# Peptides against a protein of PDB entry 3VZA: the designs that were tried, part 9

Target 1, 98 residues: chain A of PDB entry 3VZA
Amino acid sequence: RVERLCKSKELFEERLGLEIRRIHNEQLQFIFRHIDHKDPDKPYMFTLSINEQGDYEVTSCTPPLDCISEFQLKVRETNNFSAFIANIRKAFTALSFK
Target 2, 62 residues: chain B of PDB entry 3VZA
Amino acid sequence: AAYVTQLYYKISRIDWDYEVEPARIKGIHYGPDIAQPINMDSSHHSRCFISDYLWSLVPTAW

## One batch from the design tools (peptide; aimed at target 2 Y9 K10 D15 Y30)

Design b1_p11_5_s3 (made by RFdiffusion4, then SolubleMPNN; from b1_p11_5, 4 letters changed)
Fold by OpenDDE base, seed 5:
Structure b1_p11_5_s3 (fold): chain B 98 residues (1-98), chain C 62 residues (1-62), chain A 11 residues (1-11)
Amino acid sequence: as target 1 above (98 residues)
Amino acid sequence: as target 2 above (62 residues)
Amino acid sequence: SFSKLFAPVPR
């Protein structure tokens, strides 16, 4: 089971170009790669926490996204975490063309 | 850790086939309507194309 | 803190 879990993580990281890390102060860091086709290893990342009210809170976003605060509101309203992450990736992709 | 793989599934709704050769990207995407098979030869595509394709399977509607 | 993400989805 442990071996399968490790393999699963590796497959997701490579195929989705998404790394997920636990970092200090009970945060999750999401690191997207494979965004810029001219520079596939360029990272696009954000960090996420759960605040004292139990709500998702984006604590950093690099590069910054104008839409990130709206997405935070949307995920709090809908609890659609999948759409939250996918929309952030979509926004990073759009940013890579500028 | 198990929580990470659980999170990947929560995000992508993809379940990989772990028994195929490494170059074969095979699995199932469980969308809101029907399940769709994934079956790609990674040697035929760039890493960015593969990622873009897989993410295109994930709905962005809230 | 992220228990809401890792908890099984109720049926």
Scores: peptide ipSAE 0.224, ipTM 0.943, DockQ to the pose 0.511
OpenDDE base, seeds 1, 2, 3, 4: peptide ipSAE 0.181, 0.212, 0.204, 0.195; ipTM 0.942, 0.944, 0.943, 0.943

Design b1_p11_5_s4 (made by RFdiffusion4, then SolubleMPNN; from b1_p11_5, 5 letters changed)
Fold by OpenDDE base, seed 4:
Structure b1_p11_5_s4 (fold): chain B 98 residues (1-98), chain C 62 residues (1-62), chain A 11 residues (1-11)
Amino acid sequence: as target 1 above (98 residues)
Amino acid sequence: as target 2 above (62 residues)
Amino acid sequence: SFSWLFQPVPR
């Protein structure tokens, strides 16, 4: 099972182009790659935490996204974490064309 | 590892088939309505195409 | 702790 879990993580990282890391101060770092087809290894990333109220809070976003504040609001309202991450990737993708 | 893999599932709703050759991207996407199979030959596609395709399976509606 | 990440339920 342990071997499968490790393989699973590797498959997700490669196939989704998404790395997820725990970082200091109880935050998660999400690192997207495979966004820019001309530069597949270029990272697009954001960090996420839970604030004292128990709400999702984006603590950083690189490169910046105009829509990130709205997405934070939406995920708080809907608790749709999947859509939250997917929309961020979509936004990064759009940004890569500009 | 269990935590992160569970997180990946929560995000993507994809379950991989681990008993196929490495070049085969095979699994199941569990959408809100129905489950759809994934079956791709990675040698036929770029890394970016594969990622874009898989993410296209994930609904963006809130 | 990130146990809260398992709370989201598909709609």
Scores: peptide ipSAE 0.132, ipTM 0.938, DockQ to the pose 0.424
OpenDDE base, seeds 1, 2, 3, 5: peptide ipSAE 0.117, 0.107, 0.091, 0.113; ipTM 0.938, 0.937, 0.935, 0.937; seeds 1, 2 fail the geometry check

Design b1_p11_6 (made by RFdiffusion4)
Pose (drawn by RFdiffusion4):
Structure b1_p11_6 (pose): chain A 98 residues (1-98), chain B 62 residues (1-62), chain P 11 residues (1-11)
Amino acid sequence: as target 1 above (98 residues)
Amino acid sequence: as target 2 above (62 residues)
Amino acid sequence: SYIDFLREKYD
């Protein structure tokens, strides 16, 4: 029951290397691990809210990505949240080789 | 707890097989077109490869 | 089923 839900969360966290945290001020924090193969536990994170207009809003990005504002505009336009998350992870992987 | 796991599905389109040994990464990936099985041995791969591979199943087109 | 619910909601 609830055991299954916790198990599902842990499988996603471990297998995608992605954790989601609900934090202060109506925000969710997305934490990617398993990005740098030389340091698998190193986190790359961004925070997100739904603003008063009902729009996706990235409120911080650590480390910064120069393309995340473009991604914000795209996710607003297309409503493709899946691609938004996938493109942010691709950007953190690339940043790790800079 | 349910709401986060539902969002993982929205993000990845993966549904896990919860009835397998922990060493097996088993599930199905869904998409516009036919669903695809996943059945990997976690012992054969690094954690990073597993994550990179699974994420490669997620389309990046907007 | 639960997956049918998710597929109806998101796919």

Design b1_p11_6_s1 (made by RFdiffusion4, then SolubleMPNN; from b1_p11_6, 5 letters changed)
Fold by OpenDDE base, seed 2:
Structure b1_p11_6_s1 (fold): chain B 98 residues (1-98), chain C 62 residues (1-62), chain A 11 residues (1-11)
Amino acid sequence: as target 1 above (98 residues)
Amino acid sequence: as target 2 above (62 residues)
Amino acid sequence: SELDELKEKYL
């Protein structure tokens, strides 16, 4: 089972181009790659934590996204974490064309 | 690893087939209405195309 | 909720 789980993680990382890391101060870092077709290894990332009110909070976003605050609000309202991550990737993709 | 794989599933709704050769990207995407098979030959596509395609399966409606 | 589960397990 351990081997299967490790393989699963590797498959997701490569195929989705998404790495997830636990970092200091109880945060998650989401690192997107495979965004820019001209530079597939270029990272697009954001970090997420739980604030004092118990809500998800985006603590950083690199490169910055104008829409990230709205997405944070939406995920708090809808609990649709899948759409949250997918929309962020969509926004990063849009940036890569500029 | 169990938690992170659960997170990947919650995000993507994809379950991989782990018994196929590495060049075969095979799995199932569980959408809100129907389940869709995934079956790609990775040697025929760029990494970016593969990722873009898989993410295109994930609904962005809130 | 899904969000609550994520909070408990991942953060």
Scores: peptide ipSAE 0.197, ipTM 0.940, DockQ to the pose 0.080
OpenDDE base, seeds 1, 3, 4, 5: peptide ipSAE 0.114, 0.166, 0.119, 0.182; ipTM 0.936, 0.938, 0.936, 0.938; seed 3 fails the geometry check

Design b1_p11_6_s2 (made by RFdiffusion4, then SolubleMPNN; from b1_p11_6, 5 letters changed)
Fold by OpenDDE base, seed 2:
Structure b1_p11_6_s2 (fold): chain B 98 residues (1-98), chain C 62 residues (1-62), chain A 11 residues (1-11)
Amino acid sequence: as target 1 above (98 residues)
Amino acid sequence: as target 2 above (62 residues)
Amino acid sequence: SELDELLEKYL
């Protein structure tokens, strides 16, 4: 099981181009790669925490996304975390074309 | 590691086949209505294409 | 942990 878990993490990281890291102050960092086909290793990232009210809170976003605040609101309303992450990736992808 | 893989599944709804050669991207995507297979030869595609394709399986509707 | 909290919230 341990071996499979490690392999699973690596497969997800490579295939989805998404790295998830625990960072200081009880935050998760989501790092997208494979966004820009011309620069596949270029990272697009955001950090997330649970605030004192128990809500998802985006604590940083690099590069910045105009839509990130709306997405934060939507995920709080719907609790659809999958759509939340997918929409962020979609937004980063759109940004890479600019 | 258990938590992060669980999180990956919750995000992507993909379950990989771990008994396949590394060049074979095989698994199952569990959509809201149906489960569909994933079966790709990674040597035929760029990393970006693979990621884009897999993410295209994930609904963006809230 | 934060990761655990996120998982619990999403479940």
Scores: peptide ipSAE 0.201, ipTM 0.942, DockQ to the pose 0.091
OpenDDE base, seeds 1, 3, 4, 5: peptide ipSAE 0.177, 0.166, 0.178, 0.195; ipTM 0.938, 0.941, 0.941, 0.939; seed 3 fails the geometry check

Design b1_p11_6_s3 (made by RFdiffusion4, then SolubleMPNN; from b1_p11_6, 5 letters changed)
Fold by OpenDDE base, seed 5:
Structure b1_p11_6_s3 (fold): chain B 98 residues (1-98), chain C 62 residues (1-62), chain A 11 residues (1-11)
Amino acid sequence: as target 1 above (98 residues)
Amino acid sequence: as target 2 above (62 residues)
Amino acid sequence: SWLDELKEKYL
């Protein structure tokens, strides 16, 4: 099972171009790659925590997204975490066209 | 690894077939209505195309 | 939420 889980993580990272890391101060870092077809290894990332009130909070976004605050509001309202991540990727993709 | 795998599934709703050769991207996407198979030859596509395609399976409606 | 269930391991 451990070997299968490790393989699963690797497959998701490569195929989705999404790496997920635990970082300091109890945060998750989401790193998207495969966004810019001209530079597939260029990272697009954001960090997420749960604040003192128990709400999702985006603590950083690189490069910055104008829509990230609205997405934070939407995920707090809907708890649709899948749509949250997918919409961020969509926004990063749009941004990559400059 | 169990927790991160759970998170990936919660995000993508994809379950991989782990018994195929590395060049075969095979699995199942569990959408809201009907589960659909994934079956593609990675050697025929760029990494960006593959990722874009898989993410296209994930609904963006809130 | 489901994420809260994992926060002790991730957050």
Scores: peptide ipSAE 0.172, ipTM 0.938, DockQ to the pose 0.070
OpenDDE base, seeds 1, 2, 3, 4: peptide ipSAE 0.157, 0.122, 0.122, 0.116; ipTM 0.937, 0.935, 0.935, 0.935

Design b1_p11_6_s4 (made by RFdiffusion4, then SolubleMPNN; from b1_p11_6, 6 letters changed)
Fold by OpenDDE base, seed 5:
Structure b1_p11_6_s4 (fold): chain B 98 residues (1-98), chain C 62 residues (1-62), chain A 11 residues (1-11)
Amino acid sequence: as target 1 above (98 residues)
Amino acid sequence: as target 2 above (62 residues)
Amino acid sequence: SWLDELKKKYL
């Protein structure tokens, strides 16, 4: 099972172009690649925590997204975490066209 | 690894077939209505195309 | 939520 889980993580990272890391102060870092077809290895990332009130909080976003605050509000309202991540990727994709 | 795998599934709703050769991308996407198979030859596509395609399976409606 | 179940390990 451990070997299968490790393989699963690797497959998701490569195929989705999404790496997920645990970082300091109890945060998750989401790193998207494969966004810019001209530079597939260019990272687009954001960090997420649960604040003192128990709400999702985006603590950083690189490069910055104008829509990230609205997405934070939406995920707090809907708890649709899948749509949250997918919409961020969509926004990063749009940004990559400059 | 179990927790991160769970997170990937919660995000993508994809379950991979782990018994195929590395060049074959096989799995199942569990959408809201009907589960659909994924079956593609990675050698025929760029990494960006593959990722874009897989993410296109994930609904963005809130 | 489902994410709360993972907080002890990730958040």
Scores: peptide ipSAE 0.196, ipTM 0.940, DockQ to the pose 0.071
OpenDDE base, seeds 1, 2, 3, 4: peptide ipSAE 0.147, 0.130, 0.110, 0.163; ipTM 0.937, 0.936, 0.935, 0.938; seed 2 fails the geometry check

Design b1_p11_7 (made by RFdiffusion4)
Pose (drawn by RFdiffusion4):
Structure b1_p11_7 (pose): chain A 98 residues (1-98), chain B 62 residues (1-62), chain P 11 residues (1-11)
Amino acid sequence: as target 1 above (98 residues)
Amino acid sequence: as target 2 above (62 residues)
Amino acid sequence: AEAEREYLDSL
């Protein structure tokens, strides 16, 4: 029941290396791990809210990505949240080789 | 708890097989077209490869 | 489970 839900969350966290946290001020924090193969536990994170217009809004990105504003505009236009998350992860992987 | 796991589905389109040994990464990936099985031995791979591979199943086209 | 997936894909 609830055990299955917790198990599902842990499988996703471990397997995708992605944690989602509900934090202060109506925000969700997405934390990617398993990005740098030399340091698998190092986190890359961004925070997101749905603003008063009902739009996706990235409220911070640590470390910064220069393309995340473009991604915000694209997710707003297409409503493709799945591609938005996938493209942010690709950007953090690339940043790690800069 | 249910709402976060539902979002994981929305992001990855993966449904896990919860009835397998912990060492097996088993599930199905869904898409526009036919669903694809996943059945990997976690002992054969690094955590990073597993994550990179699984994410590669997620389309990046907008 | 299939119906839940259909519901989620519809959002």

Design b1_p11_7_s1 (made by RFdiffusion4, then SolubleMPNN; from b1_p11_7, 4 letters changed)
Fold by OpenDDE base, seed 5:
Structure b1_p11_7_s1 (fold): chain B 98 residues (1-98), chain C 62 residues (1-62), chain A 11 residues (1-11)
Amino acid sequence: as target 1 above (98 residues)
Amino acid sequence: as target 2 above (62 residues)
Amino acid sequence: RQAERERLDSE
C-alpha cells in the first residue's frame, strides 16, 4: 500500500505538473510546473491554510495573482476545491503569456 | 502520503491504472456526468501538453 | 495538520 501511494504521488506530480507539500503551521504548498511551455520547470506556487474560522486562506502566491482573493472568496462560497485549484492553474497559465 | 494522494484525487478526479508501462498514461477521469477513460502515449507528447490536457478535464465552473 | 486534514476530508 505504501509503495502504491508513493507511485501514485509520483504519477500525479509528473503528469499534472503539481507538487503538494505539507508545511509548517498546518499549511499546504501547491507548486505548479509545466505552465510555461518555454520553461517547463518554472514554478508557480501558492500556500493555503485553514484559518481560525475554518475557512480557506491563501497565505502566499508567487507570482502574485490579481484574482487570488476572488478565488479565495469563491472557494469559501462554493466549497469547490477542485475548481479552486484548476482556476489558479488557469490564471498562472494566463500570466505566463504576459 | 495517503493524505496528499487523496488531495490529488479530490482535485483531479483521476484514478490511474498502475499496472501499465511507465510510458502509458492510462486512467479514468470521473467527471460530474460520465467517467472518461484516459489513454495516452507519453512519448508522443511534451510534458506541458500532457499536463494541459489532463487539467482540461477538470471543470473550472464554481 | 490534523485539523486541516479533517477539514479537507469533510468536503
Scores: peptide ipSAE 0.164, ipTM 0.936, DockQ to the pose 0.219
OpenDDE base, seeds 1, 2, 3, 4: peptide ipSAE 0.154, 0.164, 0.145, 0.152; ipTM 0.935, 0.936, 0.935, 0.936

Design b1_p11_7_s2 (made by RFdiffusion4, then SolubleMPNN; from b1_p11_7, 5 letters changed)
Fold by OpenDDE base, seed 5:
Structure b1_p11_7_s2 (fold): chain B 98 residues (1-98), chain C 62 residues (1-62), chain A 11 residues (1-11)
Amino acid sequence: as target 1 above (98 residues)
Amino acid sequence: as target 2 above (62 residues)
Amino acid sequence: REAERARLDAE
């Protein structure tokens, strides 16, 4: 059975509250929503690229996260992309309570 | 679209059941040790709760 | 795009 690509993306966007966009200069933009229960549509974003050395590099983060540089180091060391994204969401969630 | 959907799987390890009604959130989460079903009625929960619940399935250990 | 795609796909 052929994968329902369009429906799949829509289900992930809504259910995870995560939008993924391919943007200029070979970057990925990750937009989290459903972070703040009082403002579910408020976006929390970061952009990611592969630098000339072939390493993951966070090129922007809004709002800023003090831990983002450490997470970038961790994902380079562990190659655990799933944990990288999940920890960023966890950090944004913690930030929303301040 | 294929690339982005593969990213979602790489991140979440979730595979959805696409044949159920829209109000049913049904799928399988493939954890590191065992695969477990997801089956919930979305009408009983807020969007934020649903997202938090699904993300809770994703390990944060490096 | 190709470099990033390949890196993510290969992981």
Scores: peptide ipSAE 0.193, ipTM 0.941, DockQ to the pose 0.217
OpenDDE base, seeds 1, 2, 3, 4: peptide ipSAE 0.183, 0.186, 0.169, 0.185; ipTM 0.940, 0.941, 0.940, 0.941

Design b1_p11_7_s3 (made by RFdiffusion4, then SolubleMPNN; from b1_p11_7, 6 letters changed)
Fold by OpenDDE base, seed 5:
Structure b1_p11_7_s3 (fold): chain B 98 residues (1-98), chain C 62 residues (1-62), chain A 11 residues (1-11)
Amino acid sequence: as target 1 above (98 residues)
Amino acid sequence: as target 2 above (62 residues)
Amino acid sequence: REALRRELDAE
């Protein structure tokens, strides 16, 4: 089971180009790669926490996204975490075509 | 690792087939209505194409 | 949200 879990994590990281890390102050860092086809290893990332109210809170976004505050509102309203992450990736993809 | 894999499923709704060769990307995507199989040869595609394709399976509607 | 909380608590 442990072996499968490790393999599963590696498969998701490689195939989705998404790494998830635990960082200080009870935060998760989401790192997208494979966004820029010209530079597949270029990272696009944001950090997320759950605030004292129990709501999702984006604590950083690099590079910055104008839409990130709207997405935070949307995920709080809908609780659709999947759409939240997918829309952020879509926004990063659009940004890579600057 | 159990918790992070749960997050990946929560995000992607993908369940991988762990018994196939590394170059074969096989799994099941569980969409809102029906499940669809994933089966592609990774050697025929770039890493970016593969990721873009898999993310295209994930609905962006709130 | 629960999955995220579990991952955070596992730190």
Scores: peptide ipSAE 0.280, ipTM 0.949, DockQ to the pose 0.069
OpenDDE base, seeds 1, 2, 3, 4: peptide ipSAE 0.277, 0.279, 0.236, 0.249; ipTM 0.949, 0.949, 0.944, 0.945

Design b1_p11_7_s4 (made by RFdiffusion4, then SolubleMPNN; from b1_p11_7, 5 letters changed)
Fold by OpenDDE base, seed 5:
Structure b1_p11_7_s4 (fold): chain B 98 residues (1-98), chain C 62 residues (1-62), chain A 11 residues (1-11)
Amino acid sequence: as target 1 above (98 residues)
Amino acid sequence: as target 2 above (62 residues)
Amino acid sequence: REKLREELDSE
């Protein structure tokens, strides 16, 4: 089971180009790669926490996204975490075209 | 590692087939209406194409 | 759908 879980993580990281790290102060860091086809290893990342009110809160976003505050509002309203992450990736992809 | 894999499924709704050769990307995407098989040869595609394709399976509607 | 805190609490 442990070996399967490790393999699963590796497959997701490579195939989705998404790394997920647990960091200090009970936050998650999401690191997207494979965004810029000219520079596949270039990272696009954001950090996420649950605030004192129990709501999702984006604590950082690099590079910055104009839409990130709206997405934070949307995920609080819908609790659609999948769409939240997918829309952020879509926004990073659009940003990579400058 | 269990919580991380749970997050990946929560995000992507993909379940991989772990019994195939490494170059074969095989699994199932569980969309809201139907389950769609994934079966592609990674040697035929760039890493970016593969990721873009898999993410295209994930709905962006809130 | 579950909140992120549930995943964080899993470990």
Scores: peptide ipSAE 0.192, ipTM 0.939, DockQ to the pose 0.077
OpenDDE base, seeds 1, 2, 3, 4: peptide ipSAE 0.156, 0.168, 0.156, 0.156; ipTM 0.937, 0.938, 0.937, 0.937; seeds 1, 2 fail the geometry check

Design b1_p11_8 (made by RFdiffusion4)
Pose (drawn by RFdiffusion4):
Structure b1_p11_8 (pose): chain A 98 residues (1-98), chain B 62 residues (1-62), chain P 11 residues (1-11)
Amino acid sequence: as target 1 above (98 residues)
Amino acid sequence: as target 2 above (62 residues)
Amino acid sequence: MLKHLSEVERP
């Protein structure tokens, strides 16, 4: 029951290397690990809210990505949240080689 | 707890097989077109490969 | 917010 839900969450966290946290001020923090193969536990994170207009809003990005504003505009336009998350991870992977 | 796991599905489109040994990464990836099985031995791969591979199943086209 | 974000069609 609830055990299955916790198990599902842990499987996703470990296998995708992605954690989701509900934090202060109506925000969710997405933390990617397993990005840098030399340091698998190093986190790359961004925070997101749904603003008063009902739009996706990235409220911070650590470390910064220069493309995340573009991604915000795209996710607003297409409503493709899956691609938004996938493109942010691709950007953090690339950043790690800069 | 259910709402976060539902969002993982929305993001990745993966449903896990919860009835397997921990060493097996088993599930199905869904998409526009036919669903695809996943059955990997975690002992054969690094954590990073597993994550990179699984994420490669997620389309990046907008 | 989380509930809104989790919404999708599912097989």

Design b1_p11_8_s1 (made by RFdiffusion4, then SolubleMPNN; from b1_p11_8, 4 letters changed)
Fold by OpenDDE base, seed 2:
Structure b1_p11_8_s1 (fold): chain B 98 residues (1-98), chain C 62 residues (1-62), chain A 11 residues (1-11)
Amino acid sequence: as target 1 above (98 residues)
Amino acid sequence: as target 2 above (62 residues)
Amino acid sequence: MLEKLAETERP
C-alpha cells in the first residue's frame, strides 16, 4: 500500500504538474509547474489553510493573482474544492501569457 | 501520503492504471455524469501538453 | 484542521 501511495503521488505530480506539500502551521502548499510551455519547471504556488472560523484561507500566492480573493469566496460558498484548484491553475496559465 | 493522494483524487477525479508501462498515461476521469478513459503515449506529447489536457478534464464551474 | 480538506463535501 505504501508503495502504491508513493507511486500514485509521483504520477500525479508529473502528469498534473502539481505538487502538494504539508507545511508548517497546518498549511498546504500547492506548487504548479508545466504552466509556461517555454519554462515548464517554473513554479506557480499558493498556500492554503483552514482559519479559526473553519473556512478556506489562501495564505500566500506567488505570483499574485487578482482573482484569488474571489476564488476564496467562491470555494467557501460552493465547497467545490476541485473547481477551486482548477480555476487557480487556469488563472496562473492566463498570467503566463502576459 | 494517503492524505495527499486523497487530495489528488478529490481535485482531479482521476484514477490511474498503475499496471502499465511508465510511458503510458492510462486511467479514468470520473466526471459528474460520465467516466472518460485516459490513454496517452507520453512520448508523443510535451509535459505541458499532457498537464493541460488532463486539467481540461476538470470542470471549472463552481 | 487540514483533515477538513479531505472531508470536504462534493458539490
Scores: peptide ipSAE 0.146, ipTM 0.941, DockQ to the pose 0.451
OpenDDE base, seeds 1, 3, 4, 5: peptide ipSAE 0.108, 0.101, 0.116, 0.107; ipTM 0.936, 0.935, 0.937, 0.935

Design b1_p11_8_s2 (made by RFdiffusion4, then SolubleMPNN; from b1_p11_8, 5 letters changed)
Fold by OpenDDE base, seed 4:
Structure b1_p11_8_s2 (fold): chain B 98 residues (1-98), chain C 62 residues (1-62), chain A 11 residues (1-11)
Amino acid sequence: as target 1 above (98 residues)
Amino acid sequence: as target 2 above (62 residues)
Amino acid sequence: MLEKLAQTERP
C-alpha cells in the first residue's frame, strides 16, 4: 500500500501540476505548476488553514488573486472543496495571460 | 501519504490506472453525473496541456 | 485540517 500511495502522489503531482505540502501551524500549502505554458515550472501557490471558528481560511496567495476572498466565502458556504481548488487554478491561469 | 492521496481524489475525482506503462495516462474521472475514461499518450502532449486537460474535467460550479 | 477535509462534502 505504501508503494501505491507514493506512486499515486507522484502521478497526481506531475499530471495535475499540483503539489500539496503540510506546513507549520497545521496549514496546507498548494503549489500549482504547469500554469504558464511559456514557463511551466513557475509556481502559483496559496496556503490554507482552519481558523478558530473551524472555517477554511486562505492565509497567503502568491501571486495575489482578487477573487480569493470570494472563493473563501464560497467554499465556506458550499463545502465544495473541489470547485474551490479548481477555481483557484482557473484564476491563476487567467492571471498568467497578464 | 494516505491523507494526501485522499485529498487529490477529493479535488480531482480521478482514479489512475497504475498498471499501464509510464507514458500512458490512463484512469477514470468520476463526475457528478457520469464517469469518463482518461486515456492519453503523454509523449504526444506538453505537460501544460496534460494538466489543463485534466483540470478541464473538474467542475467549477459551486 | 486533513481530518476536516476528509469529511463528506455537501450534496
Scores: peptide ipSAE 0.122, ipTM 0.937, DockQ to the pose 0.369
OpenDDE base, seeds 1, 2, 3, 5: peptide ipSAE 0.115, 0.122, 0.112, 0.117; ipTM 0.936, 0.937, 0.936, 0.936

Design b1_p11_8_s3 (made by RFdiffusion4, then SolubleMPNN; from b1_p11_8, 5 letters changed)
Fold by OpenDDE base, seed 2:
Structure b1_p11_8_s3 (fold): chain B 98 residues (1-98), chain C 62 residues (1-62), chain A 11 residues (1-11)
Amino acid sequence: as target 1 above (98 residues)
Amino acid sequence: as target 2 above (62 residues)
Amino acid sequence: MLEELAKTERP
């Protein structure tokens, strides 16, 4: 099972270009790569936690996204975690075409 | 590891076929309505194309 | 808690 879990993580990381890390202060770090086709290894990152009220909170976003606050509101309203992550990736992708 | 793997599924709704050769990207995406098979030869595509394609399967409607 | 992220998600 451990071996399968490790393989699963590796496949997701490479194929989705998304690394998920558990980091200090009970946060998740999401690192997108494969965003810029001219620089596939360039990272686009955000960190996420559950605040004292029990709500999703984006604690950092690099590079910054103008829409991140709106997405935070949307995920709090809908609880659609999948759409939240996917929309952030779409926003990072759009940003790469600056 | 289990928690992170669970997050990947919650995000992508993809279940990989772990028994194929490494160059074969094979699995199933479980959408809200239908299941879509995934079957790609990774040697035919860039990493960015593969990722973009897979993410295109994930609905962005809230 | 990190575990709350997975538990609170709705489809």
Scores: peptide ipSAE 0.107, ipTM 0.938, DockQ to the pose 0.430
OpenDDE base, seeds 1, 3, 4, 5: peptide ipSAE 0.104, 0.097, 0.103, 0.104; ipTM 0.937, 0.937, 0.938, 0.937

Design b1_p11_8_s4 (made by RFdiffusion4, then SolubleMPNN; from b1_p11_8, 4 letters changed)
Fold by OpenDDE base, seed 4:
Structure b1_p11_8_s4 (fold): chain B 98 residues (1-98), chain C 62 residues (1-62), chain A 11 residues (1-11)
Amino acid sequence: as target 1 above (98 residues)
Amino acid sequence: as target 2 above (62 residues)
Amino acid sequence: MLEELSKTERP
């Protein structure tokens, strides 16, 4: 099972261009690559935690996204974590064209 | 590793076929209504195209 | 608290 989990993680990282890290202070770091076709290794990242109220909270976003606060509100309302992450990637993609 | 792997599934709804050769991207995407097969030759596409394609399978409606 | 993230499902 451990070997399968490791392989699974590697496949997701490469194929989705998404690395997920558990970091200090009970946070998750999401690092997107393969966003800019001219610079596939350029990272786009954000960090996420659960605050004291039990709500999703974006604690950082690099580069900044003007829509991130709205997305945080939407995921709190819908609990649609998949759409939350996918919409952030979509926003980073749009930003890469500027 | 289990937790992170679970997150990947919750995000993408993709289940990979782990028995094929590394150059073959094969799996199943489980949408809300329909399951769709994934079957790509990675040597025919850029890394960015592959990622964009796979993410296109993930609904963005809230 | 991070384990709460794993409980989230797409509607």
Scores: peptide ipSAE 0.116, ipTM 0.939, DockQ to the pose 0.476
OpenDDE base, seeds 1, 2, 3, 5: peptide ipSAE 0.092, 0.103, 0.093, 0.082; ipTM 0.935, 0.938, 0.936, 0.934

